# Peptides against a protein of PDB entry 7BDX, part 230

Target 1, 212 residues: chain A of PDB entry 7BDX
Amino acid sequence: EMGAAACTLLWGVSSSEEVVKAILGGDKALKFFSITGQTMESFVKSLDGDVQELDSDESQFVFALAGIVTNVAAIACGREFLVNSSRVLLDTILQLLGDLKPGQCTKLKVLMLMSLYNVSINLKGLKYISESPGFIPLLWWLLSDPDAEVCLHVLRLVQSVVLEPEVFSKSASEFRSSLPLQRILAMSKSRNPRLQTAAQELLEDLRTLEHN

## One batch from the design tools (peptide; made by RFdiffusion4, then SolubleMPNN)

Design b2_p23_2_s2 (from b2_p23_2, 12 letters changed)
Fold by OpenDDE base, seed 4:
Structure b2_p23_2_s2 (fold): chain B 212 residues (1-212), chain C 212 residues (1-212), chain A 23 residues (1-23)
Amino acid sequence: as target 1 above (212 residues)
Amino acid sequence: as target 1 above (212 residues)
Amino acid sequence: GMEALLNATELQAERFEFSLQPP
C-alpha cells in the first residue's frame, strides 16, 4: 500500500528536528494531525475486542502516524504545536489507550504512550493530559498490560506526573488511593533493565514525595 | 484522505537534501519507488481519454509522489538512485507522459517532466531517458501541449539532450527531421518570460550546433 | 531531566506476566 509506504518514510525522516520544523511550518500540518487522530481512531474501532494487532498495511500506516506524532513531540516546537493546535489528537490518543485491552495492539500502544510522554515534557502538555477525565485510572489500566515496553512507558509517564508538584498535587489523593504499588514493586525486580530502572526510580520519587 | 496528506508532507520536506538522503538511506526506498510508478500508472489508466485531471485526493496523492521523485532527482545521490535502482519508474514516467493527451493532467505532466529534467542532469540518466523507444516523438508530442509550463519543461529537457554531444549525436538525424521549429520559434515570442527564454536559448543552442 | 524519545523504526516488544496485579 502506497500510503503506508509513504507515511513510513515520513515517520523515518521525522526523527530529524529540522524535518519536524518543516512539517509544522507548512499549512498542511493542521490537516495532517486532524486526520491522524481520526485515522488512528478508525483503526482501533475496526479491531474486534479479542483481536490483536495484525501485520498489515493498515497497521503499518497507523504505526507510522503514531511514530510521527511521537517524533514531533520529541522537540520543543513540536510539543508546542500539539499542545496548542492538536489537543483533539491528544484526546484521541488517551481515548484509544483506554479502549485497547491489555496485550492488544502493543506496538501502537507503545508509540502512543511515547508520544504522550514526550508531550508531558511540556508543562502545559503535562497539565492537559493529566487533567483529562479518567487519566489516573487509565494509567493503571495501561500498567496492567503484559507488555514490558508498554509498562515502561506508562511508568515514565507516571513519573512525569509525580515529578511536577503542581500537577501531582491535583491528583495526589486519587493517585495514592489507587496506586498499584505491588505491581510497580514487581516491575522493580524485572529482568528487563529499562523497566526495572524505571520502576525503581519511580518508587524512589514516590518515597521522597511521601517523606516531604 | 490520510495517505494523500502524509504523502504531501513527505513531498514538502523532500525539498531538503538531507531528507532525500534519509529516504534513500533506508531500506524502504526501493519499495516506495517501486510502488510509486505503479500508483501513478494506475491513476493515469483510470482516467478516461477525454477527462482532465480532477482536484481530488487521488490527484493530490499522485502529485505528491511525482513531486517526491522530482525532489529526489534534484540532488546527485537522488539521481544516482533513480538511475541505478528505479529505471522502471523512469520508464513508467515516460510511458505516462506519452499516454496523456495535450492539455490533460497538466500538473502531473509538469511534475513528471521536472523529474525527467532533473534526472537528465546525470549523464547516465540523460542517456537512459533519451535512448528510450520513441523518445524524440514523445518530446514533440509533449511540446504540442497547450500548457505553457508543460512546454517550458519539455524545452528544458530537449536542451539537456542538445547540450550533450554524445547523446544528441545518437538522435541528431531524427531530431532534425522532426523538430517542430515553427512551434519553438513561436514560443520564443511568448509573453511568458520563462517559456520565451527557454525557447530562445534552445534556438541559440541549435544554431550553434548546426554551425559547428 | 526528562529525555525525549524518538522512534523512527518498528518496535520490538517483550511480553511478561506479573504474579502481582493492580488492586
Scores: peptide ipSAE 0.040, ipTM 0.749, DockQ to the pose 0.040
Fold by OpenDDE base, seed 2:
Structure b2_p23_2_s2 (fold): chain B 212 residues (1-212), chain C 212 residues (1-212), chain A 23 residues (1-23)
Amino acid sequence: as target 1 above (212 residues)
Amino acid sequence: as target 1 above (212 residues)
Amino acid sequence: GMEALLNATELQAERFEFSLQPP
């Protein structure tokens, strides 16, 4: 309980750029983010089935960790740090997203996806994650999740790739050959307005790319 | 390990006033500080003898918690919060200081004493802690600790009382009747310059009070 | 755009003597 509470507070204050800078400016950042990845991995491995106790201290603890990573990645220096010094954490996040089944640990998936999206704001970060083994299949697998929020953030991540010609060109062949067009089209008709908009915009961007 | 790391980071960033305000401005402050006290108490109760594993995750976790309280108390709004809303935590700190034997958990004692001193900067805080049952005996018991840092902060706390006439007058009789003068005199000759100075200053202040 | 998942409310206050950093 105390760990979760402390981590939650750290998560909350990490929404401040100055706090992120303070976290990174110390000599404990590397260790912290290393343990963060390990802890998230341990948590995911401990899960049985699709069940997640959202209210457990363990869950809250891990959610807070993922939230901290997201907040760090929302800051330029944080992205720089993660991409340069904590690639293992990024690898772990990608791995865990692949390990979790559709519908499993939805909140954690969302947090991890949000962190990856924030990382992708940096071209270096985008390049790194998009070149990760199995990245494209991972995206489509994640897009099969029944949860709209998961799908939303997957679409945002896809859009980050598509909107960056240098990155998209590297994976364009695989992307086009595996694109779950029907799924995205279905999302463009979602009752969830955010998901609908994201899907529509992505479809528009993809159409534009095909003509260029 | 992760809990200690997270709490340590929170401790580090709590040195910022803005972070303290952020901690308190949320709706999680009350719970956090409630659990903080409980956790520290649980830790102290779990100790056998005078042995403390300083390097254990548990120890670091609790030290960080005490550090956070200290940093919160270093801020005006933090003192206000602690005195108004977290008196149980203050009570717990006082209790734990009384429960720990001389030489036991020195680092934790120092942190807790530092937090109390910071609280005492506020007249309301000083009044509250000084009026706590057994406060004067507690001070003298703590002053018997062989550790100079413990004694230093005890002396500082005593000085906070003595320098506040309104507070001192309430306990003056008990204070004078139980004052370990020889112990303080011995400290005034300490090779530790900080302890020496603190003891000397206190003695001077006490002499001044006796003449007024 | 950049997303911060949680926000904390900032207040203004005074600073006094003992602010500690972890070892």
Scores: peptide ipSAE 0.052, ipTM 0.754, DockQ to the pose 0.092; fails the geometry check
Fold by OpenDDE base, seed 5:
Structure b2_p23_2_s2 (fold): chain B 212 residues (1-212), chain C 212 residues (1-212), chain A 23 residues (1-23)
Amino acid sequence: as target 1 above (212 residues)
Amino acid sequence: as target 1 above (212 residues)
Amino acid sequence: GMEALLNATELQAERFEFSLQPP
């Protein structure tokens, strides 16, 4: 219980850029992020079936960890730190996203996807995650999730790829050959406004690329 | 391990006044401080004998908790929060200080004493802790510790009492009757400069009170 | 032009269902 409480507080204050800088300016950050991924992985592996107790202390603890990563990645120096010093953590996040079934650990998926999106703001980070083995299939796997928020953040991550020529050029062939167009089209008609907008924008971006 | 790492980071960033305000401005602070004391108590009760593994994750976790309390108490609004909303925690700290034997859990004692000193900067806080049952005997008990740092912070806490007429007037009789004068005199001759100075100053303060 | 996302608060346990089509 105390761990969840402490980590949740750290999560909350990590929304401050100054706090992120303070964390990263010390010698404790590396240790923290070196074991964060392992902790998240252990949590996921401990789950039986598709049911997650969202209110459990363990769940809240892991949410906080994922939230901290997200907030760190929201800052330029934080992104730089993650892509330079915590690639294992990024690999773990990608792995966990792939290991989870549709509908499983939805809230964790959202946080992890948010962190990856923030990382993708950094070109170096975007290159790193997009070059991960199975990245494109992973995106489509995640897009099959029945949760609108999960799908939303997947689409945003896809947009990061599509809108960066250096990155997209490397995966364009695989991307075009495997694109779940019908799924994205369905999302563009979603009642969820955020999902709808994201899908529409992505479709427009893709059309632009096809016409150029 | 993750708990210790997270709490240590929270401890580090809590040195910032803005972070303290951020923590206390949320709805998670009460829960955090409501269980902090219990966690510290459980840790102390789990210790066998006088030997403490200072490098253990559990120890570091509890150090961080105590450190957070100290840093919160270093801020005016933090002190106000503790004395208004976390009296149980303060009671626990006093209890733990009394339950520990001389030489036992020295580092934890130092942190707890630092927190109490910071609390004592607030007149309301000073009144609260000084009115705790057995407070004066507790001070002398702690002053018997062979650790110079423990003794130093005890003396500082005693100074808080002595230098506040509203507080000292209530305990003056008990204080004078039980004062470990010889021990303080010995400390005034200590090779430890900080301890020496604190003891000398306290003796001067006491002389002033006797002559007035 | 991508804006960073902050998530400083606990996610609520409530799950909202969504529909791609009207019921």
Scores: peptide ipSAE 0.037, ipTM 0.746, DockQ to the pose 0.034
Fold by OpenDDE base, seed 3:
Structure b2_p23_2_s2 (fold): chain B 212 residues (1-212), chain C 212 residues (1-212), chain A 23 residues (1-23)
Amino acid sequence: as target 1 above (212 residues)
Amino acid sequence: as target 1 above (212 residues)
Amino acid sequence: GMEALLNATELQAERFEFSLQPP
């Protein structure tokens, strides 16, 4: 309980840029993010079958860790730190997103996807994650989730790739051949306005690329 | 390990006034500090005999918790919060300082004493802790510690009491009758400059009070 | 431009019914 409480507070205060700088400015940051990845991985691996997110201290703790990573990645220096010094954590997040089933640990998925989106703001970060093995199949795997928020953040991440020509060119063939167009089209008609808008924008971006 | 790491980071960033405000501005602060006291108490009660501070995750975690309390108390709004809304934590700290033997958990003692000193900066805080049952005997108990840093912070706390007439008057009789003058005099001749100075200043303050 | 996302609180998941099969 205490660990979850402490980590939750750290998550909350990490929404401040100055706090992110303070976290990263110490000699403890590397160890912290290394352990973060291991902890998240251990949690996911401990999940048996189709168990949903439990309201437990363990779950809250892991959510907070993912939230901290998200907030760190929301800041320029944080993104740079993650891409330069915590690549293993990024790899772990990608792996865990693939390990989880549709509908499983939705909140954790969302937080991890938000962190990856933030990382993708940096070209260096976008290049790193997009060149990860199985990245394209992972996107479509995640897009099959019944959760609107998961799908939303997948679409945002996809958009990041599509909007960077030097990144998109490297995977354009695989991307085009495997694009779940019907799924994205269905999302563009969603009752969820955020999901609807994201899908519509992505479709527009894709159309533009086809004509260029 | 992860809990200790997270709490250590929270400790570090809590040195910022803005972070303290953020911690206290949420609906989670009360619970956090309640659990903090319980956690510290549990740790101290788990210590068997004369075991010294161990380099363990548990110890590090508890040190970090005490450090956070110290840093919160270093800020005006933090002191006010502790005195108004977390009195149980203050009571716990006082109790734990009494439960620990001389030479036991020195670092924890120092952090807790630092927190109490910070609380004592507020007259309201000073009044609260000084009116705690057994406060005067506790001061002398702590002053018997062989650790210079423990003694230093006890002397500082004593000085806070001595320098506030409305507080000192309430316990002047007990204070004067039980004052370990020889111990303080010995400290005024210490090779430790910080301890030496603190003892000298306190002796000067006491002399002034005797003449007024 | 891409705007960074902050999240200091737990998110509530919103599920939707989808009739299409995963790709």
Scores: peptide ipSAE 0.039, ipTM 0.748, DockQ to the pose 0.032

Design b2_p23_2_s3 (from b2_p23_2, 10 letters changed)
Fold by OpenDDE base, seed 3:
Structure b2_p23_2_s3 (fold): chain B 212 residues (1-212), chain C 212 residues (1-212), chain A 23 residues (1-23)
Amino acid sequence: as target 1 above (212 residues)
Amino acid sequence: as target 1 above (212 residues)
Amino acid sequence: GLEALLNATELQSERFEFSLQPP
C-alpha cells in the first residue's frame, strides 16, 4: 500500500516539467527506470488469466510507474533521456504490449501507448521504436483490441509513423502490405468521436501518401 | 526495491516548494501521510536488536519517508498541513524517537528530529509538539545518544523551545529541574564544531533567560 | 548530462504530448 501511495504521488507531481528535470538530474534516474521496466514486466508475467484486479496495490503501483514514464516522455528532456539512456525500458514496453491479450490490462496498455506516443515526438525516439523488431505486427495486434482507447492510441502512434517520411520509408512495404484497412475504416465510423476522428485523420494521411 | 526507489525519488523532488505544494494540493496527501506514520512505526517495531541494516530496501524506504516529511515541514504550507491535518504523524514521530535506543537507527532519528525542528518553526507546531506527553523527558533521552548528529538536532529543537516564551513558560519548571546541564556543557567542549556551537548557543540562551 | 537533455529538440512540434494525473 505504501509503495503504491508513494508511486502515485510521484506520478502526480511528475506532471510538472520541473519535477521531471529534477528526477532526471539526479544520480538515481537510471536505476529507477531500470527497475521500473523489470517491475512492469514482472507484473505482466504474473497475471493469471484475463482478469486484472484494477484496485490492487500492485496494479495501482504499476499504473503509477507507467504514468511516470508517460509524464517523463511528455517533456523534451525526458524523451531524450528515455531514448538515450533507458532503451531497455522502451523495449520492455513494446514487449509487454505484445504479451498482453486483446482486452487484457487495458489501462496499462493505454498508459504505455501514451508513453510511446510521447517518445515518438522525438524523431530519435520514433526511429528507435519503429525499427524495433516486430513493431508493425505489434501495431496491428494492438489495433485488434476491443477497447476504443487502446485503438485510439495505436492510431495516434501509427500517425506518428506515417507523418515522418524518414521513418515511414523504411517500413513502407511492410506497412502497406499488412495495413488493416477494413479495421481502420470501421473505426472511422465509430460512435466514439475521438476514435472516429483519429481514424479519419489517419485515413486522410494515408491517402495523401498514396498520391505523393 | 522498486518502492524504495520511487520513494527515494519522491524524497529528492520534495526538496522543491512547488512539489510540496503539489503533494499537499491533491486529494491523496492525507492518506499518504497516514500510511507514512504506520509504515515508519511498523519498521521500528520490527527491529530486532541494535543492528540496523542501513542498506536494506526497507531501511531506505523508511529513510525516504522521513525525508519527505522533513522536506514537507521545511515549507510553510507543509508545516501548516502537518500541524492541522497530520497530527497523528507527529505523534508517531515523537513516539518512535522514544522507542529507539541510544545509538539505534541514528539516521532515522536525525531525519525525524529535523522534521520536528522544521515543524517547530511554526509556533502552532512548536506548541503542539512541546505539549505532547513526555516531551521534556524525551529530549533528555535523545540527548544521551552517543551520536553527535542526533545530539545536535536535539539541541536545535531545545533551542526552539527556549526561544519562545509562550512555550517555555508552560514547561519552565520541569525543564529547569531536569536540565542535563553537565551533558550540554560537555557538548559545548566537543570536537564536533557544529555540536559545540549549538551547545554554546543554547547555554547562552539559557543564561539570558535566567537573568530575565 | 542534464544540460544535454535540456537542449533536446523535437521535430513533431504539432504533436501534443500526454501528461496525466493519477485518477
Scores: peptide ipSAE 0.105, ipTM 0.802, DockQ to the pose 0.072
Fold by OpenDDE base, seed 1:
Parts: sequence; structure tokens; C-alpha cells
Structure b2_p23_2_s3 (fold): chain B 212 residues (1-212), chain C 212 residues (1-212), chain A 23 residues (1-23)
Amino acid sequence: as target 1 above (212 residues)
Amino acid sequence: as target 1 above (212 residues)
Amino acid sequence: GLEALLNATELQSERFEFSLQPP
């Protein structure tokens, strides 16, 4: 309980750029984010199909950790730190996103996807995650989730790839051949306006790429 | 391990006034500091004479908690919060200082004493802790510790009482009748320069009070 | 729209609602 409370407070204050800089300026950052990855991995492995109460202390703790990573990645120096010094954490996040089942731990998925999106703002970060093994299949796997928020953040991450020619050119063939077009089309007609707009814009961007 | 790491980071960033304000501005502050008191109390009760390795994760966690309290009390709004909304925590700290044996958990004692000193900067805070049951005997009990840093911070807290006439007048008789003069005189001859100076200054202040 | 958000940071993470229970 106390650990979750402390971590939640840390999550809250990490919304400040100054706090992120303070965290990363110390000698504890590397160890903290190393243990963070291990902790999240342990949590996901322990879920083994049991719908753990989303309100459990352990769940809240892991949410806070994912939130901290997201907030760190929201700052330029934080993105640089993650891409240069905590690649294992990025690998872990990608792994965990693949290990979770559709509909399982939606809030955690959203936070992890948000962190990856922030990392993708850095070209080096985008290159790193896009070149990870099975990245494109992972995107489509995640897009099969029935949750609108999960799908929204997957689409945003896909958008980051599509809008960067240097990155997209490396995977264009696989991307086009495996594109879940029918699923994205269905999303473009969603009642969720955020999801609808994201899907429509992505479809327009993809059409533009086919003509150029 | 992860809890200790998160709490240690929170301790580090709480050295900023902006972070303290952020912590206290949220809806989690009351619960956090309530659990903090309980956690520290549980730790002290579990020590039962066993010199727990000062380097244990539990010890580090509790040190971080005490450090956070100290940093909160270092800021005006933090002092106000503690005195108005977390009196139970102040009571707990006073209790724990009494429950620990001489030489036991010196670092924790120092942090707790530092927090009380910071609280004492607020007149309301000084009044509150000085009017706590057995406060003066507690000061002398703590002054019996062989550790120079513990004694130093006790002397600083005593100084806060001595230098505030409104507070001192209420306890002057008990204070004078129970004063461990020989112990303070011994400290004034300590090889530790900080302890020596603190003891000498206190003795001068006490002499001034006897003549006024 | 999504395009306007492409370079935006997600600094303000939404907190999960939960109750901190005493141990």
C-alpha cells in the first residue's frame, strides 16, 4: 500500500518537466527504470487469465509506474534517456503489449502505448521501436482489442510511422501487405469521435502514400 | 525494492518547493501521510532489539518517508499542512522518538528530529509539539543518545523552545528543574564542532534567561 | 484532430481513481 501511494505521488509530480529533470539528474534513475521494467513484467506474468481486480494495490502500483514512464517520455531529455539508457524498458513494454490478451488490462495498455508514442517523437526512438522484432504484427494484434482507447493509441502510434518517410520506407512492403484495412475502416465509422477521427485521418494519409 | 526506489526518488524531488506544493495540492496527500505514520510505526515496532541491517530495503524505505516529511516541513505551506491536517503524524513521530533506544536507528532519529525542527519554525507547530505529553522528558531522553548527530538535532529543537518566550514561559519551571546541565556542559566540550557550538550557544541562552 | 497531436507531448497522464487503504 505505501509503495503504491508513494509511486502514485511520484507519478503525479512527474507531470512537471523540472521533476523529470531532477529524477534523471540523480544516480538512481537507471536502477529505478530497470526495476520498473521487471516489476511490470512480473505483474503481467502473474495475471495468468485471472481478471485481477483493477483496483488492487498491485495494479495501481503498475499503473503509476507506466504513468511515470509516460511523463518522462513527454520531455525531450526523458526521451533521450529512455532511448539511450533504458532500451531494455522499451523492449519490455513492447513485449508486455504482446503478452496481454485483447481486453486485458486496457488502462495499462493505454499508458504503455502513450509512452511509446512519446518516445516516437524522437526520431531515434521511433527508429528503435519500429525496428523491433515483430513490431508491425504487434500493431495489428493490438488493434484487434475491442477497447476504443487502446485502438485510438495504436492508431496514433501507427500515424507516427506513416508520417516519417525514413521509417516507413524500411517497412512499407510489410506494412501494406498486412494492413488491417477492414478494421480501420470500421473504426472510421465508430461512435467514438476521437477514434473515428484518428482512423479517418490515417486512411487519408495511407491513400496519399499510395499515390506518391 | 520497487517501493523503496520510488519513495527514494520522491524524497529526492521533494527537496523542491514546487514539488511539495504539487504533493499537497492533490487529493492524495492526507492518505499518504497517514499511511506514512503507520508505516514508520510498524517498522519501529518490528525492530524489537534486532539491529536490522541499516541497508535493508525496509530501512531505506522508512528513511525516505522521514526525509519526505522533513522536506515538506521545510516549506511554509508544508508546515501548515502538517500542523493543521496531519497532527497524527506529528504525534507518531514524537512517540517513535521515545520508543527507540539510545543508539538505535540514529539516521531515522535525525530525520525525525529535523522534521520536528522544521515544524517548530511555525509558532503553531512549536506550540503543538511542546504541549505534547512528556515532551520535555522526551528531549532529555533523546539527549542521552551517544550519537553526536542525534544530540545536535535535539539541542536545536531545545533551542527553538528556549528562543520563543510564549512557549518557554509555559514550561519554564519543568524545563529548569529537569535540565540535564552536566550533559549539556559535556557536549559543549565535544570534539564535534557542530555539537560543541550548539551546546555552547544553548548554555549562553539559558544563562540569559536566568538573568531576565 | 490526430494530426494536431502528432508532435504533442502527453505530459498530463490521467490518474487512476483508487482508495488508499491503511495497511
Scores: peptide ipSAE 0.018, ipTM 0.774, DockQ to the pose 0.064; fails the geometry check
Fold by OpenDDE base, seed 5:
Structure b2_p23_2_s3 (fold): chain B 212 residues (1-212), chain C 212 residues (1-212), chain A 23 residues (1-23)
Amino acid sequence: as target 1 above (212 residues)
Amino acid sequence: as target 1 above (212 residues)
Amino acid sequence: GLEALLNATELQSERFEFSLQPP
């Protein structure tokens, strides 16, 4: 209980850039984020079936960890740190997103996707993530999730890839050959306005790329 | 391990006034500090003998908790919060300081004493602490500690009491009757300059009170 | 409880143009 509480407080204060800088300015950030990845992985591996007790201390603790990563990645120096010094954590997040089943650990998925999106604001980060083995299949796997928020954040991540020529050009063939167009089209007709907009924008971006 | 790491990071960033305000500005501070007290108490109660594994994750976790309290108390709003809303925690700290034996958990003692000293900067806090049952005997008990740092911080706390007439007047009789003068005099001859100075200053303050 | 603590946690998710690659 105390761990979850402490971590949640840390998550809250990490919304501040100054706090992120303070976290990273010490010599403890590396270890912290390495353990973070391990902890998240352990949690996911311990999941029995598809049912998650969202209110458990363990769940909340892991949520907070994911939140901290997200908040760190929201800051330029944090992104820089993650991309330079915590690639294992990024790998872990990608792995865990693949390990989780559709509908499983929705909140955690969203947080992880948000963290990856923030990382992808850094060009080096975007390159690193997009070049990860199985990245494209992972995107489509995640788009199969029934949760609108999960799908929304996947679309945002896809958009980050599509909009960067230096990145998109490397995987364009694989991307086009495996694109779940019908799924994206379905999302563009969603009653969820955020999801709808994201899908529409992505489709427009894709059309533009087809004409160029 | 993760809990200790998270808490330690929180401790580090809590050195900032803005972070303290952020921690206290939420509706989670009360619970956090209540659990903190319980956790510290549980830790102390779990100690078998006088040997402490200083490097254990549990120890580090508790150190961090004590550190957070100290940092919170270093800020005016933090002191106000503790004195108004977390008296149980203060009581716990006082209790634990009494429960620990001379030479036991030195680092924790120092942190707890520092927190109490910071609280005592607030007049209300000083009053509350000084009016705690057994406070004066506790001070002398703590002064029997062989550790110079422990004794130093006890002397600082004593000085806070002595220098506030509104507080000192209430316990002056008990204070004078039980004063470990010889111990303080010995400290004034210490090779430790910080301890020496603190003891000298306190003796001067006491002399002044005797002449007034 | 833990829920209250979690709800008080602030989350940032920024959307900006891509930054330059750090060295």
Scores: peptide ipSAE 0.031, ipTM 0.772, DockQ to the pose 0.054; fails the geometry check
Fold by OpenDDE base, seed 4:
Structure b2_p23_2_s3 (fold): chain B 212 residues (1-212), chain C 212 residues (1-212), chain A 23 residues (1-23)
Amino acid sequence: as target 1 above (212 residues)
Amino acid sequence: as target 1 above (212 residues)
Amino acid sequence: GLEALLNATELQSERFEFSLQPP
């Protein structure tokens, strides 16, 4: 698929800040990201409950789109654009993360989580996504994923929330009442060093919050 | 169409030398440009003899592809890549320029001509395209196009040929015997200043060649 | 390491390898 190939190239070059600026500086950016969300949504809906990740041009295409969003969100101006002008896309990403089954479309899930994490670097973005309906339950549902990389990025996103007092305070009650502590503790003993460390650090942060 | 939009963005950012380098530095470049040629060919063949330019996502997609090739060819390393590793694409572009009717797919024709012109900046590229079967007749056929912009870029490409003695000498006999002099002279009187100037300059170059 | 990643203000997506197919 030429579209997938072209989009993959765009994803690759979007790792450059200047390319991100070029993308966003054009009059086509808004429409592009609007279609992006719709395209990703269409893909996820087309999975028809199949838990397996697809190895197809469609999947490659959607992966590239998710990668582009991630790379855009990696840059300050990109975050500003997304949180100011593409909130619907953020909503879509959150929705799709909830629609996917555990173990389903792992690579896509990781990319979407990466994008949300990058967005969370912007306080406005962090506030927006964390205040989304069902955000806390979504985090825990995602944390139940069998994929270590998915869980890693969930933990990173959770940490973004807890490390921002203004944001955390708003959801602290729900957070504490629903925290899958045993799951996180298990992760802190993971043989995957990245996952282990992320879980340990989160636990430390949580302990600090509870004692203060 | 998401593919068209994404490809259009890729086209836009490919105006950067660094982006071109990024595209070519990847392991996907060869395949991308292979598919590019096939995609463009498919589009032209799908026109079914219709002389009108299509206003569709398909056309936008193909325009973007042609634009990418043009921008790649605008850079030294891009030219080297095309003339060394994507000669089939160049062959395809030449073929498609011959397949299109006068007035048909004007924007695409212009972009393809721009790409060939850029390729012609590389002597190896100039040699390759000018030695293609039917190249001289193709130039004159293209010069019969009613579109001033098409004709402009044909003239520019012709000039690239005549200004390179080694290349011109190989086709000089055929060139002189088939030159649509009256057409070029008419263009030198065009109300379009760019076309007028291009034709005038070419005529001057031709006169210089004939007197030396 | 992870610590550097967790503290990064810029996270670029990992690149996955895909096969290119004709349209």
Scores: peptide ipSAE 0.024, ipTM 0.776, DockQ to the pose 0.070

